# Designs tried in a protein design run: peptides against a protein of PDB entry 2QAS. Part 83

Target 1, 120 residues: chain A of PDB entry 2QAS
Amino acid sequence: PPEDLMQYEAMAQDALRGVVKAALKKAAAPGGLPEPHHLYITFKTKAAGVSGPQDLLSKYPDEMTIVLQHQYWDLAPGETFFSVTLKFGGQPKRLSVPYAALTRFYDPSVQFALQFSAPE

## One batch from the design tools (peptide; made by RFdiffusion4, then SolubleMPNN)

Design b2_p22_7_s2 (from b2_p22_7, 10 letters changed)
Fold by OpenDDE base, seed 2:
Structure b2_p22_7_s2 (fold): chain B 120 residues (1-120), chain A 22 residues (1-22)
Amino acid sequence: as target 1 above (120 residues)
Amino acid sequence: AEAFGEELAREAAELLERVRAA
């Protein structure tokens, strides 16, 4: 097959990452997500730009999933990454995740799913 | 993958299986 010098597949994947960013911006707005919407976000924990508590990241050396429904605080969706406060072992922990680190996005309320490839 | 949040781990695992099977 002919070589795709435009890299259309990569462009499409980046556009779909924009859906995640937009969804997080809705979640961060006053009132949060409309019921019953909530988000499951999976990402590679060792991807460049991922930061969080050492004990948490050590527990999940490959990838982990966070749930944004009722127990999250100070969600801040930026242009290249988002950050959020979650409780781990009863303690609040700050997590920062670049959109490029994402491998899965899921809203079970409407069964909307996206999958992405992420660097090791 | 496991979930951030001990009480959410089981539910997340089940939902992720559905995504992988889709």
Scores: peptide ipSAE 0.025, ipTM 0.609, DockQ to the pose 0.035
Fold by OpenDDE base, seed 5:
Order: C-alpha cells, then sequence, then structure tokens
Structure b2_p22_7_s2 (fold): chain B 120 residues (1-120), chain A 22 residues (1-22)
C-alpha cells in the first residue's frame, strides 16, 4: 500500500481525542452532563502521565474504566489531561489521566463509542 | 477492563464487550 506521509491516522486520532476533551468540558460545567448522558472512559493505567492512588493503579495494572455519571467530583478537564475525584472502596480518590492514555470512550445513552490507539 | 468502583465493574465489562463487538 502507498506510504502515508501526511499521517492522516494520527490526525484523526487527535481529532477524536478532542471529542473526549470537549465532552468532559461539558461534564465539568455547572449542572453536569444533560441527562441521561454519562461517560465510560477506559485508559492504560501505566501510560505516561497517569497519576492516582497506588492501591488503585496496582489493582488495575493494564486498563481501567471510570464512569462519570452520579458519583464524581471536581472534574477538571485541562488541555492535555483531565483530573477527577471518584470513590474507591468508599473513599474519595483523585485521578489524573492524559487524553493520550485513553483507549475507549462510550456514552451508553446514545450508544456513542470511540476507540483509540494509546501508546504502550 | 474493570471499572473504578467495584459496584460498576460488571456493568462496565458488559458494555465494553458490546462496544468491541459492534
Amino acid sequence: as target 1 above (120 residues)
Amino acid sequence: AEAFGEELAREAAELLERVRAA
């Protein structure tokens, strides 16, 4: 097959990651996501820039999914990463995830799904 | 993958399987 010197696949991936960022910014606004929208976000826990509780990340050494629906606090979607507080074992935990670490994004309310190729 | 929050793990797994199969 012809060699793609434009790197269109990478451009498309970046654009799609932008959708996630935009969705999270909507979720972070006052009032949160419009019901019944909610987000399932999957990411590589060992990806560069991922930060969180040691016990949590140790429990999920490959990938984990977070759910942004009813129980999340202080969602802060930055330009390169987002952070959010979720409960794990009944305790609030702060998680920071670069958009580049994402592997899946899903909104069950409208069956909207995205898949990403995250770096190893 | 499992979900942040043990109570959501099963449901999340099922949803992920549907996404993969779609």
Scores: peptide ipSAE 0.026, ipTM 0.604, DockQ to the pose 0.035
Fold by OpenDDE base, seed 3:
Structure b2_p22_7_s2 (fold): chain B 120 residues (1-120), chain A 22 residues (1-22)
Amino acid sequence: as target 1 above (120 residues)
Amino acid sequence: AEAFGEELAREAAELLERVRAA
């Protein structure tokens, strides 16, 4: 087969990561996500740029899935990463996750799913 | 908000895939 010198797959993956960013920006807007939409976001906890409480990251050494539905605060979707406050064990904790660290995005309300490759 | 560890996250992902495929 002919070699792809345009890197179309990489461009497509970048576009798909843009969907996650756009969805989070909608979630961060006043009023939040329109019901019944909610987000399952999975990411590699050891990926470059991921930051959060050491106790939390130690509990989840490979991947973590967070659910943005009812209890999340100060969601801040930036251009390269998003930050959000969630309660773990009853305590509020701040997480910062680069979009490049994502491995899965899912909205079960409409069965919309995306998968991404991320470094081990 | 909810958070799941590696194993739970994988199980959840598999479940979600099945839901989508159904």
Scores: peptide ipSAE 0.027, ipTM 0.576, DockQ to the pose 0.036
Fold by OpenDDE base, seed 1:
Structure b2_p22_7_s2 (fold): chain B 120 residues (1-120), chain A 22 residues (1-22)
Amino acid sequence: as target 1 above (120 residues)
Amino acid sequence: AEAFGEELAREAAELLERVRAA
């Protein structure tokens, strides 16, 4: 097939990443997500811009999934990345994840799932 | 709500597949 010089697939994926951003903004609003909605977010731990606890990221050298349901604090969804405080080993840790690093988004309450191609 | 979500997810997946297949 002919070469896609428009990069339409990337455009479409970026648009769908916007769904994740929007969902996180809803989650960050006062009152949080409406029950029973909660989010499973998977991302490449070595992607550019990902930052967090060294021990945690070392434990998951490829991908990790975080769950935003009951144990998260200070969710801050920015325009290019989001940050959130999660408990790991009983200790609060700050995680920052660019939307470009995402590989999967899932809300089991309505079985809504998205998959993304992320850089290595 | 579940039906709507599933439909939306399916449509999104189908859209991406069409783009990849072009």
Scores: peptide ipSAE 0.017, ipTM 0.443, DockQ to the pose 0.233

Design b2_p22_7_s3 (from b2_p22_7, 10 letters changed)
Fold by OpenDDE base, seed 1:
Parts: sequence; structure tokens; C-alpha cells
Structure b2_p22_7_s3 (fold): chain B 120 residues (1-120), chain A 22 residues (1-22)
Amino acid sequence: as target 1 above (120 residues)
Amino acid sequence: AEEFGRWLEEEAQARLDAVAAA
């Protein structure tokens, strides 16, 4: 097959990552997401730019899914990554995840799902 | 999408892949 020098698939993937960013920006707005919307976000824990508690990331050496529904704080969706505070074992922990590290996005309320290729 | 949801639920249950702040 002919070589795609335009890299259309990568462009499409990046565009769809933009959907996640936009959704997170809605979630970060005052009042949060409109009920019953909530987000399952899966990412490669060893991807470049991922940062968080060592014990947590070690517990999930490949992928981790975080749930943004009722308990999350200081959600900050930047242009290249988002950060959020979640409680693990009762302790608030800051997690930063580049959009490029995402592998899945899901909103069960409307069964909206996205899957992405991500770096190892 | 529905299949994806079921997959996620099953994976979360089986592997504890999902971490909720709650």
C-alpha cells in the first residue's frame, strides 16, 4: 500500500485527544460535570511526563485508570497535560498525566468511548 | 461503546485497574 506521508492517523489521534482535553476542561469548571457524566481515564503509567506517587505508580506498572466522578480536586487541564488531586488511602496525591499518555477514555453515562495509541 | 464499558468493568474488577478517589 502507498505510504501515508501526511500521517493522517496521528492527526486524527491528536484531534481525538483534544476531546479528552475539552471534556476535562468542562469537568474543571465550577460545578463540575453535569450529572450523570463521569470519566474513566486510562493511561500508561511509565509514559514520559507522567508523575505521581511512587507507590501508586509502582502498583500499576503498565496502565492505570482513574475515575473522575465525585471526589477529585484541583483538576487542572493544561494544553499538553492535566493534573488532578485524588485521594489514595485517605491521602491526597497529585497526579500529572500528559494527554499523549492516554490509552482509553470512557464516559459510562452516555457510553462514549475513545481508545488511543500511546508510547510505551 | 457498550462492549467497551463491559470490558472496563470486568478489567477493573479483575485487575483493580480502576482507582476512584472515593
Scores: peptide ipSAE 0.032, ipTM 0.645, DockQ to the pose 0.030
Fold by OpenDDE base, seed 2:
Structure b2_p22_7_s3 (fold): chain B 120 residues (1-120), chain A 22 residues (1-22)
Amino acid sequence: as target 1 above (120 residues)
Amino acid sequence: AEEFGRWLEEEAQARLDAVAAA
């Protein structure tokens, strides 16, 4: 079959990663996400640029899913990565995740889903 | 996306892969 030198599929995935970024920016706005919207974000915990508590990341050596609904603070969606504070065991922990590390994005309220290939 | 939702629910309950602030 013809060789796609343009790598259109990769470009499409990058564009769709922009949807996640945009959604997170909406979530970071005053008042947070409009109910009943909430986000399930899955990412490779060992991907380059991922940062967080050692104990938490060691618990999930491959992938983990975070939920952004009612309990999240200081969500900061940057151009290449986002960071957010979540409480684990009652203690606030900061996570930083590059968009490139994402493998799944889902908003159950409207059944909107995206899947991505991430570094192994 | 329904199957995706079922996946998340199953993974969260059976494997505890979903993490939420509490």
Scores: peptide ipSAE 0.031, ipTM 0.639, DockQ to the pose 0.029
Fold by OpenDDE base, seed 3:
Structure b2_p22_7_s3 (fold): chain B 120 residues (1-120), chain A 22 residues (1-22)
Amino acid sequence: as target 1 above (120 residues)
Amino acid sequence: AEEFGRWLEEEAQARLDAVAAA
């Protein structure tokens, strides 16, 4: 089979990651997500660029899923990564996740799901 | 997708924080 020098698969993957970014930007806008929309975001905890509480990341050495519905604050969706404050053990912690580290995205309200191949 | 969603919902409901092992 011919070699794809254009890397179309990677382009398509990036485009789909753009959906997550766009969704997070909607979530970060005033008023948040329109109910009943809420997001489940899964990512590789050891992927490059992932930053968060050491104890938390140690607890989930492979993948971790965060839920953005009612218990999230200061969601900041950047161009290459997003950061958000979530409570772990009752304490607010800041988590920063590059979109490239994502492995799954899901909105149960409309059963919209995406899966990605992440580094690591 | 449906099974995946149900699983995630169950995991989320079982936790006190906003995270779940995947």
Scores: peptide ipSAE 0.030, ipTM 0.638, DockQ to the pose 0.030
Fold by OpenDDE base, seed 5:
Structure b2_p22_7_s3 (fold): chain B 120 residues (1-120), chain A 22 residues (1-22)
Amino acid sequence: as target 1 above (120 residues)
Amino acid sequence: AEEFGRWLEEEAQARLDAVAAA
């Protein structure tokens, strides 16, 4: 088949990453997500720009899934990455995840799913 | 979507230390 010099697939991926960013901005609003919406977010833990507790990231050397429903704090969705506080073993820890590191996004309440190719 | 849900359930079961909503 002919070579795609426009890189349409990459453009589509970027557009869909925008959906995740928009969803997180809704989640960060004062009222949070409208129930029963909640988010499963999977990302490559070794991707560039990912930061968090060393012990936690060591436990998940490839991918990690976090759930944003009831137990999250200080969600800050920036333009290129989001940060959020989650409890691990009862202790609050801060995670920072670039949107480019995402591999999966899922809202079980309406069965909305997205998958992405993420760089290592 | 349903397939993706099954994947998440499988992964959640496999990881005892997974971060989950209470």
Scores: peptide ipSAE 0.030, ipTM 0.628, DockQ to the pose 0.028

Design b2_p22_7_s4 (from b2_p22_7, 12 letters changed)
Fold by OpenDDE base, seed 4:
Structure b2_p22_7_s4 (fold): chain B 120 residues (1-120), chain A 22 residues (1-22)
Amino acid sequence: as target 1 above (120 residues)
Amino acid sequence: AEAYGRALEAEAAARLAAVAAA
């Protein structure tokens, strides 16, 4: 097939990462996500820019999935990364995840799914 | 899409349970 010098697939991937960012901004707005919407977000734990408790990240050496539904706090969706507080073992932990580290995004309420390639 | 969703939810639920129990 012809060579794609425009790299359309990469551009499309970047655009779709924008969907995740926008969704998180909706989630961070007053009142949170409109029910029954909730988000499953999977990311590479060793990707550049990922930050969180070392013990927690070490438990998931490849990928980790977090759920934003009823138990998340201080969601802060920035331009290049988002941060959020989640409870693990009853203790609140702060995670910071670059959008570039994402590998999966899913909203079960409407069966909307996205997949991404993330750095090793 | 449905199969993808089921797999993802199952995986997430398992990990969350494991973390919560830690």
Scores: peptide ipSAE 0.031, ipTM 0.645, DockQ to the pose 0.026
Fold by OpenDDE base, seed 1:
Structure b2_p22_7_s4 (fold): chain B 120 residues (1-120), chain A 22 residues (1-22)
Amino acid sequence: as target 1 above (120 residues)
Amino acid sequence: AEAYGRALEAEAAARLAAVAAA
């Protein structure tokens, strides 16, 4: 096929990552997500900028999925990454994930899904 | 679309690290 010097696919991917960012901003707003919406977020644990519990990240050396429904705290969706507090093994842990690390986004309530390529 | 969603949910479940909700 002809060479794409515009890199349209990458631009489209970035635009769609914006949907995730926007959704997280809604989730972080007062009152949280409108019921019954909730988010499954999958990301590469070894991607640059990912920060979290060492034991947890070691347990999931490739990808892991978090669920934002009822048990999340201090969700902070920044411009390039988001951070959130989740309980793992009953202990609250802070997780920071660049949007570039995302590989999947899903809201089961409306069956809305996005898939991304995320290099490590 | 529903089939895709079910497959995605199954794959997500396999990678799930945090509790979904109370």
Scores: peptide ipSAE 0.082, ipTM 0.703, DockQ to the pose 0.031
Fold by OpenDDE base, seed 2:
Structure b2_p22_7_s4 (fold): chain B 120 residues (1-120), chain A 22 residues (1-22)
Amino acid sequence: as target 1 above (120 residues)
Amino acid sequence: AEAYGRALEAEAAARLAAVAAA
């Protein structure tokens, strides 16, 4: 079979990561996500650039999923990573997650799903 | 697509961090 020297699959992956970024920017806008949209975001907790509560990251040594629906604050979708404040055990905690660390993105409201290969 | 979505949601739920209520 012909060899893909353009690396189209990688380009497509990057483009789809852009969808996540764009969705998070919508979520960060005033008023948040338009109901009933909400986001399940799964990422590799040991990926480079991931930052968050030590206890939480220790609890999920491989992957963890966060939900952005009603209880999230100060969502800041940057160009290479996003950060968000969520409450764990009643305490607000800041998470910073590079888009490259993402493995899954899902919006149950419309059953929109994306899957990514994250660095090991 | 629907079945895949349900399965994915279930898998996501299995990895869901304990987000506390406000």
Scores: peptide ipSAE 0.077, ipTM 0.694, DockQ to the pose 0.029
Fold by OpenDDE base, seed 3:
Structure b2_p22_7_s4 (fold): chain B 120 residues (1-120), chain A 22 residues (1-22)
Amino acid sequence: as target 1 above (120 residues)
Amino acid sequence: AEAYGRALEAEAAARLAAVAAA
């Protein structure tokens, strides 16, 4: 088959990562996500730019999933990464995740799912 | 597809570290 010099598949993947960014920006707005929408976000914990509690990230050496519904604080969706405060073992912890580290995105309320390949 | 969504949710649940739920 002919060689794709335009890299259309990569462009499409980047566009879909933009969906996640946009969804998180909606979640960060006052009042949060419109019910019943909530987000399952899975990412590679060793990907470049991922930061958070060392013990937590070590506990999940490959991937971990967070759920954003009601109990999250200071969600800050930037242009290249988002950060959020979640409670782990009852203690608030800050987590920062580049969009490039994402592998799964799911909103059960409408069964909307995305899957991405992410660098290690 | 709904089947894909359910499978994805199941995989996500297996890797669940934090739940920001009500």
Scores: peptide ipSAE 0.110, ipTM 0.722, DockQ to the pose 0.032

Design b2_p22_8_s1 (from b2_p22_8, 6 letters changed)
Fold by OpenDDE base, seed 1:
Structure b2_p22_8_s1 (fold): chain B 120 residues (1-120), chain A 22 residues (1-22)
Amino acid sequence: as target 1 above (120 residues)
Amino acid sequence: SAAAALAARVAAAEAQRAAEAA
């Protein structure tokens, strides 16, 4: 097949990652997400730029899913990554995740799902 | 299956399960 020098698939993936970024920006605004919307975000824990507690990331050597609904604080959605404070085992932990590390996004309230290719 | 994948993704948030239930 013809060689795609435009890299359309990559552009499409980036555009879809933009949906996650936009959703997180809405979640970070005063009042948070409009009920009953909430987010399940899955990412590769070993991807470049992922940062968090060593013990937590070690527990999930491949990928992990976080949920933003009831217990999340200081959500900061940047242009290339987002950071958020979540409780694990009752203890607050700060996570920083590049959008490029995402593999899945899901909002159960409306059954909206996205899947992405992420670096190994 | 799609159903299995969905269940796995939801269950993977186990570290926050107790907190999110509150």
Scores: peptide ipSAE 0.065, ipTM 0.674, DockQ to the pose 0.060
Fold by OpenDDE base, seed 5:
Structure b2_p22_8_s1 (fold): chain B 120 residues (1-120), chain A 22 residues (1-22)
Amino acid sequence: as target 1 above (120 residues)
Amino acid sequence: SAAAALAARVAAAEAQRAAEAA
């Protein structure tokens, strides 16, 4: 097959990462996500730009999934990464995750799923 | 998919079960 010098697939994947960003911006709006929507977000914990509690990231050396449903605070979806406060073991922790680190996005309420390639 | 939902729930629950259940 001919070589795709435009790298359309990469462009499409970047656009799909934009869907996650947009969804998070909706989630960050006053009142949060409209019920019953909620988000499962999976990311590579060792990806560049990922930051959070050392113990938590050590516990999940490859990837972890966070859920944005009932217990999330100060969600800040930036242009290249989002940050959010979640409770782990009952303790609030701040995570910062670049969109490039994402491997999966899922909204069970409507069975909407996206998968992404992320750096190891 | 249902399979994806299950996998996601398991992974998330491991980290946030206590908080989300409260």
Scores: peptide ipSAE 0.130, ipTM 0.726, DockQ to the pose 0.038
Fold by OpenDDE base, seed 3:
Structure b2_p22_8_s1 (fold): chain B 120 residues (1-120), chain A 22 residues (1-22)
Amino acid sequence: as target 1 above (120 residues)
Amino acid sequence: SAAAALAARVAAAEAQRAAEAA
């Protein structure tokens, strides 16, 4: 069969990663997400560019899911990564996650889900 | 299964469970 030198599948997956970025930009806008929308975001904790509390990342050495619903602050969705402050054990912690590290995106309110391959 | 994977990923938000439940 002919070889796909255009890498169309990779292009399509990159476009879908753009959906997560766009959703986070909406979440970061004044007023936040429109109710009842909220986001579950799963990522590889050892992926390049991921940063956060040492104890938290040690507790989840492979993958973890964060939720953006009621308790999130200073959400900053950049072009290649986003950062956000969340509470863990009652303590505010800053996470920084490249979009390339994502493995799953889910909005339970409308049962919208995306799955991604992420490098280690 | 897809259902089991979904349940596992939702449960993986355990670090925020108390905060979001408050």
Scores: peptide ipSAE 0.096, ipTM 0.691, DockQ to the pose 0.035
Fold by OpenDDE base, seed 2:
Structure b2_p22_8_s1 (fold): chain B 120 residues (1-120), chain A 22 residues (1-22)
Amino acid sequence: as target 1 above (120 residues)
Amino acid sequence: SAAAALAARVAAAEAQRAAEAA
């Protein structure tokens, strides 16, 4: 088969990561996500640029899934990463996750799912 | 996949259950 020198699949993946960024920007806007939309985001916890409490990241050494639904604060979707405050065991924790670390995005309300390859 | 989505939901719910239930 012909060789793709344009790397279209990589371009498409980057574009789809842009969907996550855009969704998070909607979630960060005043009023949050329009109900009933909410987000399940999975990422590689050991990926470069991921930061958070050591105890939390140690508990999830490979991948971690977070939910942005009822309890999230100070969501800050930057151009290369987003940060958010979530509660785990009732305690607020600040996470910073590069979009490149994402492996899955899911909105159950409309069954919209994306999967990504992420570096370890 | 549907199976992967379900697994993700369960894992996330477990991690944030205390906060989401408050």
Scores: peptide ipSAE 0.093, ipTM 0.710, DockQ to the pose 0.038

Design b2_p22_8_s2 (from b2_p22_8, 6 letters changed)
Fold by OpenDDE base, seed 4:
Structure b2_p22_8_s2 (fold): chain B 120 residues (1-120), chain A 22 residues (1-22)
Amino acid sequence: as target 1 above (120 residues)
Amino acid sequence: SAAAALAARVAAAEAARRAEAA
C-alpha cells in the first residue's frame, strides 16, 4: 500500500484521546455521569507526568486501571491531564494522569472501548 | 475483558468495584 505521509492513523488516535477528555468532562459536571455509565481507565504508571502516592504507583509497576463509578472525588479534567481522588484501603489518594499515558478506555454500560499506544 | 488489559492491574475505590464480562 502507498505510504501515508499525512499520518491519518495518528490523527485519528489523537482525536480519540479527545473522546476520553470529553467523557471525563461530562463525568466532572454536576450530577456526574448519567446512570448506568461508568468508566474504566487504564494507563502506564511509569509514563511521564503520572503522579500519585509512591506506595500506590510502586504496587502497579506497569499499568493501572481505575474505575470511576460510585466512589471518586474532585475529578478535574484539564487539557493535558486529569486528576482525581480515589479511596484505596479506605484512604483517599490523589492521582494525576496525562491523557498521553492512557492505554485503554472502557464504558461497560454500552460496551464502548478505546485503546491507545502509550510511552514507556 | 475490555475493562482490563493483559497484565494490567485494577485499582479502584472500594465501593466502585464491579464485575465485568471478560
Scores: peptide ipSAE 0.051, ipTM 0.683, DockQ to the pose 0.041
Fold by OpenDDE base, seed 3:
Structure b2_p22_8_s2 (fold): chain B 120 residues (1-120), chain A 22 residues (1-22)
Amino acid sequence: as target 1 above (120 residues)
Amino acid sequence: SAAAALAARVAAAEAARRAEAA
């Protein structure tokens, strides 16, 4: 069979990661997401570039899902990663997640879902 | 289910935590 030298599958996956980035940019704008939209974002906690409190990441050694609905602060969606502040145990914690670390994205309000293969 | 994952862990701001669909 012919060899794909264009790497079309990788290009398609990167395009879909762009949807998550765009959604987060909407969420970061003044006023946040239009209700009832909210985001479930799952990522590999040991992926390169993931950062956060050591105790928190140790508690979730494989994957964790964060929810961006009403209680999130200082969402900063960059070009290669996003960062956000969430409260755990009443204390604000900063997470930084590369888009390449994502494994799934879900908006329950409209049942929109994406899944990705993240590097190990 | 798009929201379900047997081994996935849910962590979020405590006031925003919701159960994932099975």
Scores: peptide ipSAE 0.050, ipTM 0.679, DockQ to the pose 0.039
Fold by OpenDDE base, seed 5:
Structure b2_p22_8_s2 (fold): chain B 120 residues (1-120), chain A 22 residues (1-22)
Amino acid sequence: as target 1 above (120 residues)
Amino acid sequence: SAAAALAARVAAAEAARRAEAA
């Protein structure tokens, strides 16, 4: 088969990462996500640019899935990464995750799913 | 599960935790 010199798959992956970014921007807007939409976002915790509490990241050395539903604060979706505050054990924790670190995106309310390859 | 891969770990705020179909 002919070699894909355009790297269409990579471009498609980037476009789909854009869907996640757009969804997070909707979630960050006033009023948050429209019920019953909520997001499961999985990322590689050891990927470059991932930042958060050391104890938390140590607890999840490979992949971590965060849930953005009822309890999330200060969601800030940037152009290359997003940050969000979530409560773990009753304590607010700030996470910063590059979109490139994502491996899965899922909205159970409508069964919408995306899967990505991320470097380890 | 539908929401999380088998190898993935789920971490969420207490009020956001829920069980999802496998």
Scores: peptide ipSAE 0.054, ipTM 0.687, DockQ to the pose 0.040
Fold by OpenDDE base, seed 1:
Structure b2_p22_8_s2 (fold): chain B 120 residues (1-120), chain A 22 residues (1-22)
Amino acid sequence: as target 1 above (120 residues)
Amino acid sequence: SAAAALAARVAAAEAARRAEAA
């Protein structure tokens, strides 16, 4: 195929990452997501900008999936990354994830799924 | 992609034992 100097695929990927950002902003609003919507978010744990407990990230050296339904707190979706508090082993842990680190997004309630290319 | 999400490793505790569809 002809060479794409416009990088349309990359632009489309960024636009789709915007869907995740927008969904998280809705989730962060008072009252959270409208029932029964909830989110599965998968990301590369070693991607630049990912921050969290070392023990947790070590447990998932490639990628991990977090679920945002009822066991999450202080969701803060920024423009380039989001942060959220989740409980692991009963202990609250803060996790920060750039949207660029995402590999998958899924809302089972309506079977809406997205897949992304992330840093390896 | 939906199938991939179904088989993904879930770190959050609340994700236990869910039946998802593609």
Scores: peptide ipSAE 0.045, ipTM 0.670, DockQ to the pose 0.037; fails the geometry check

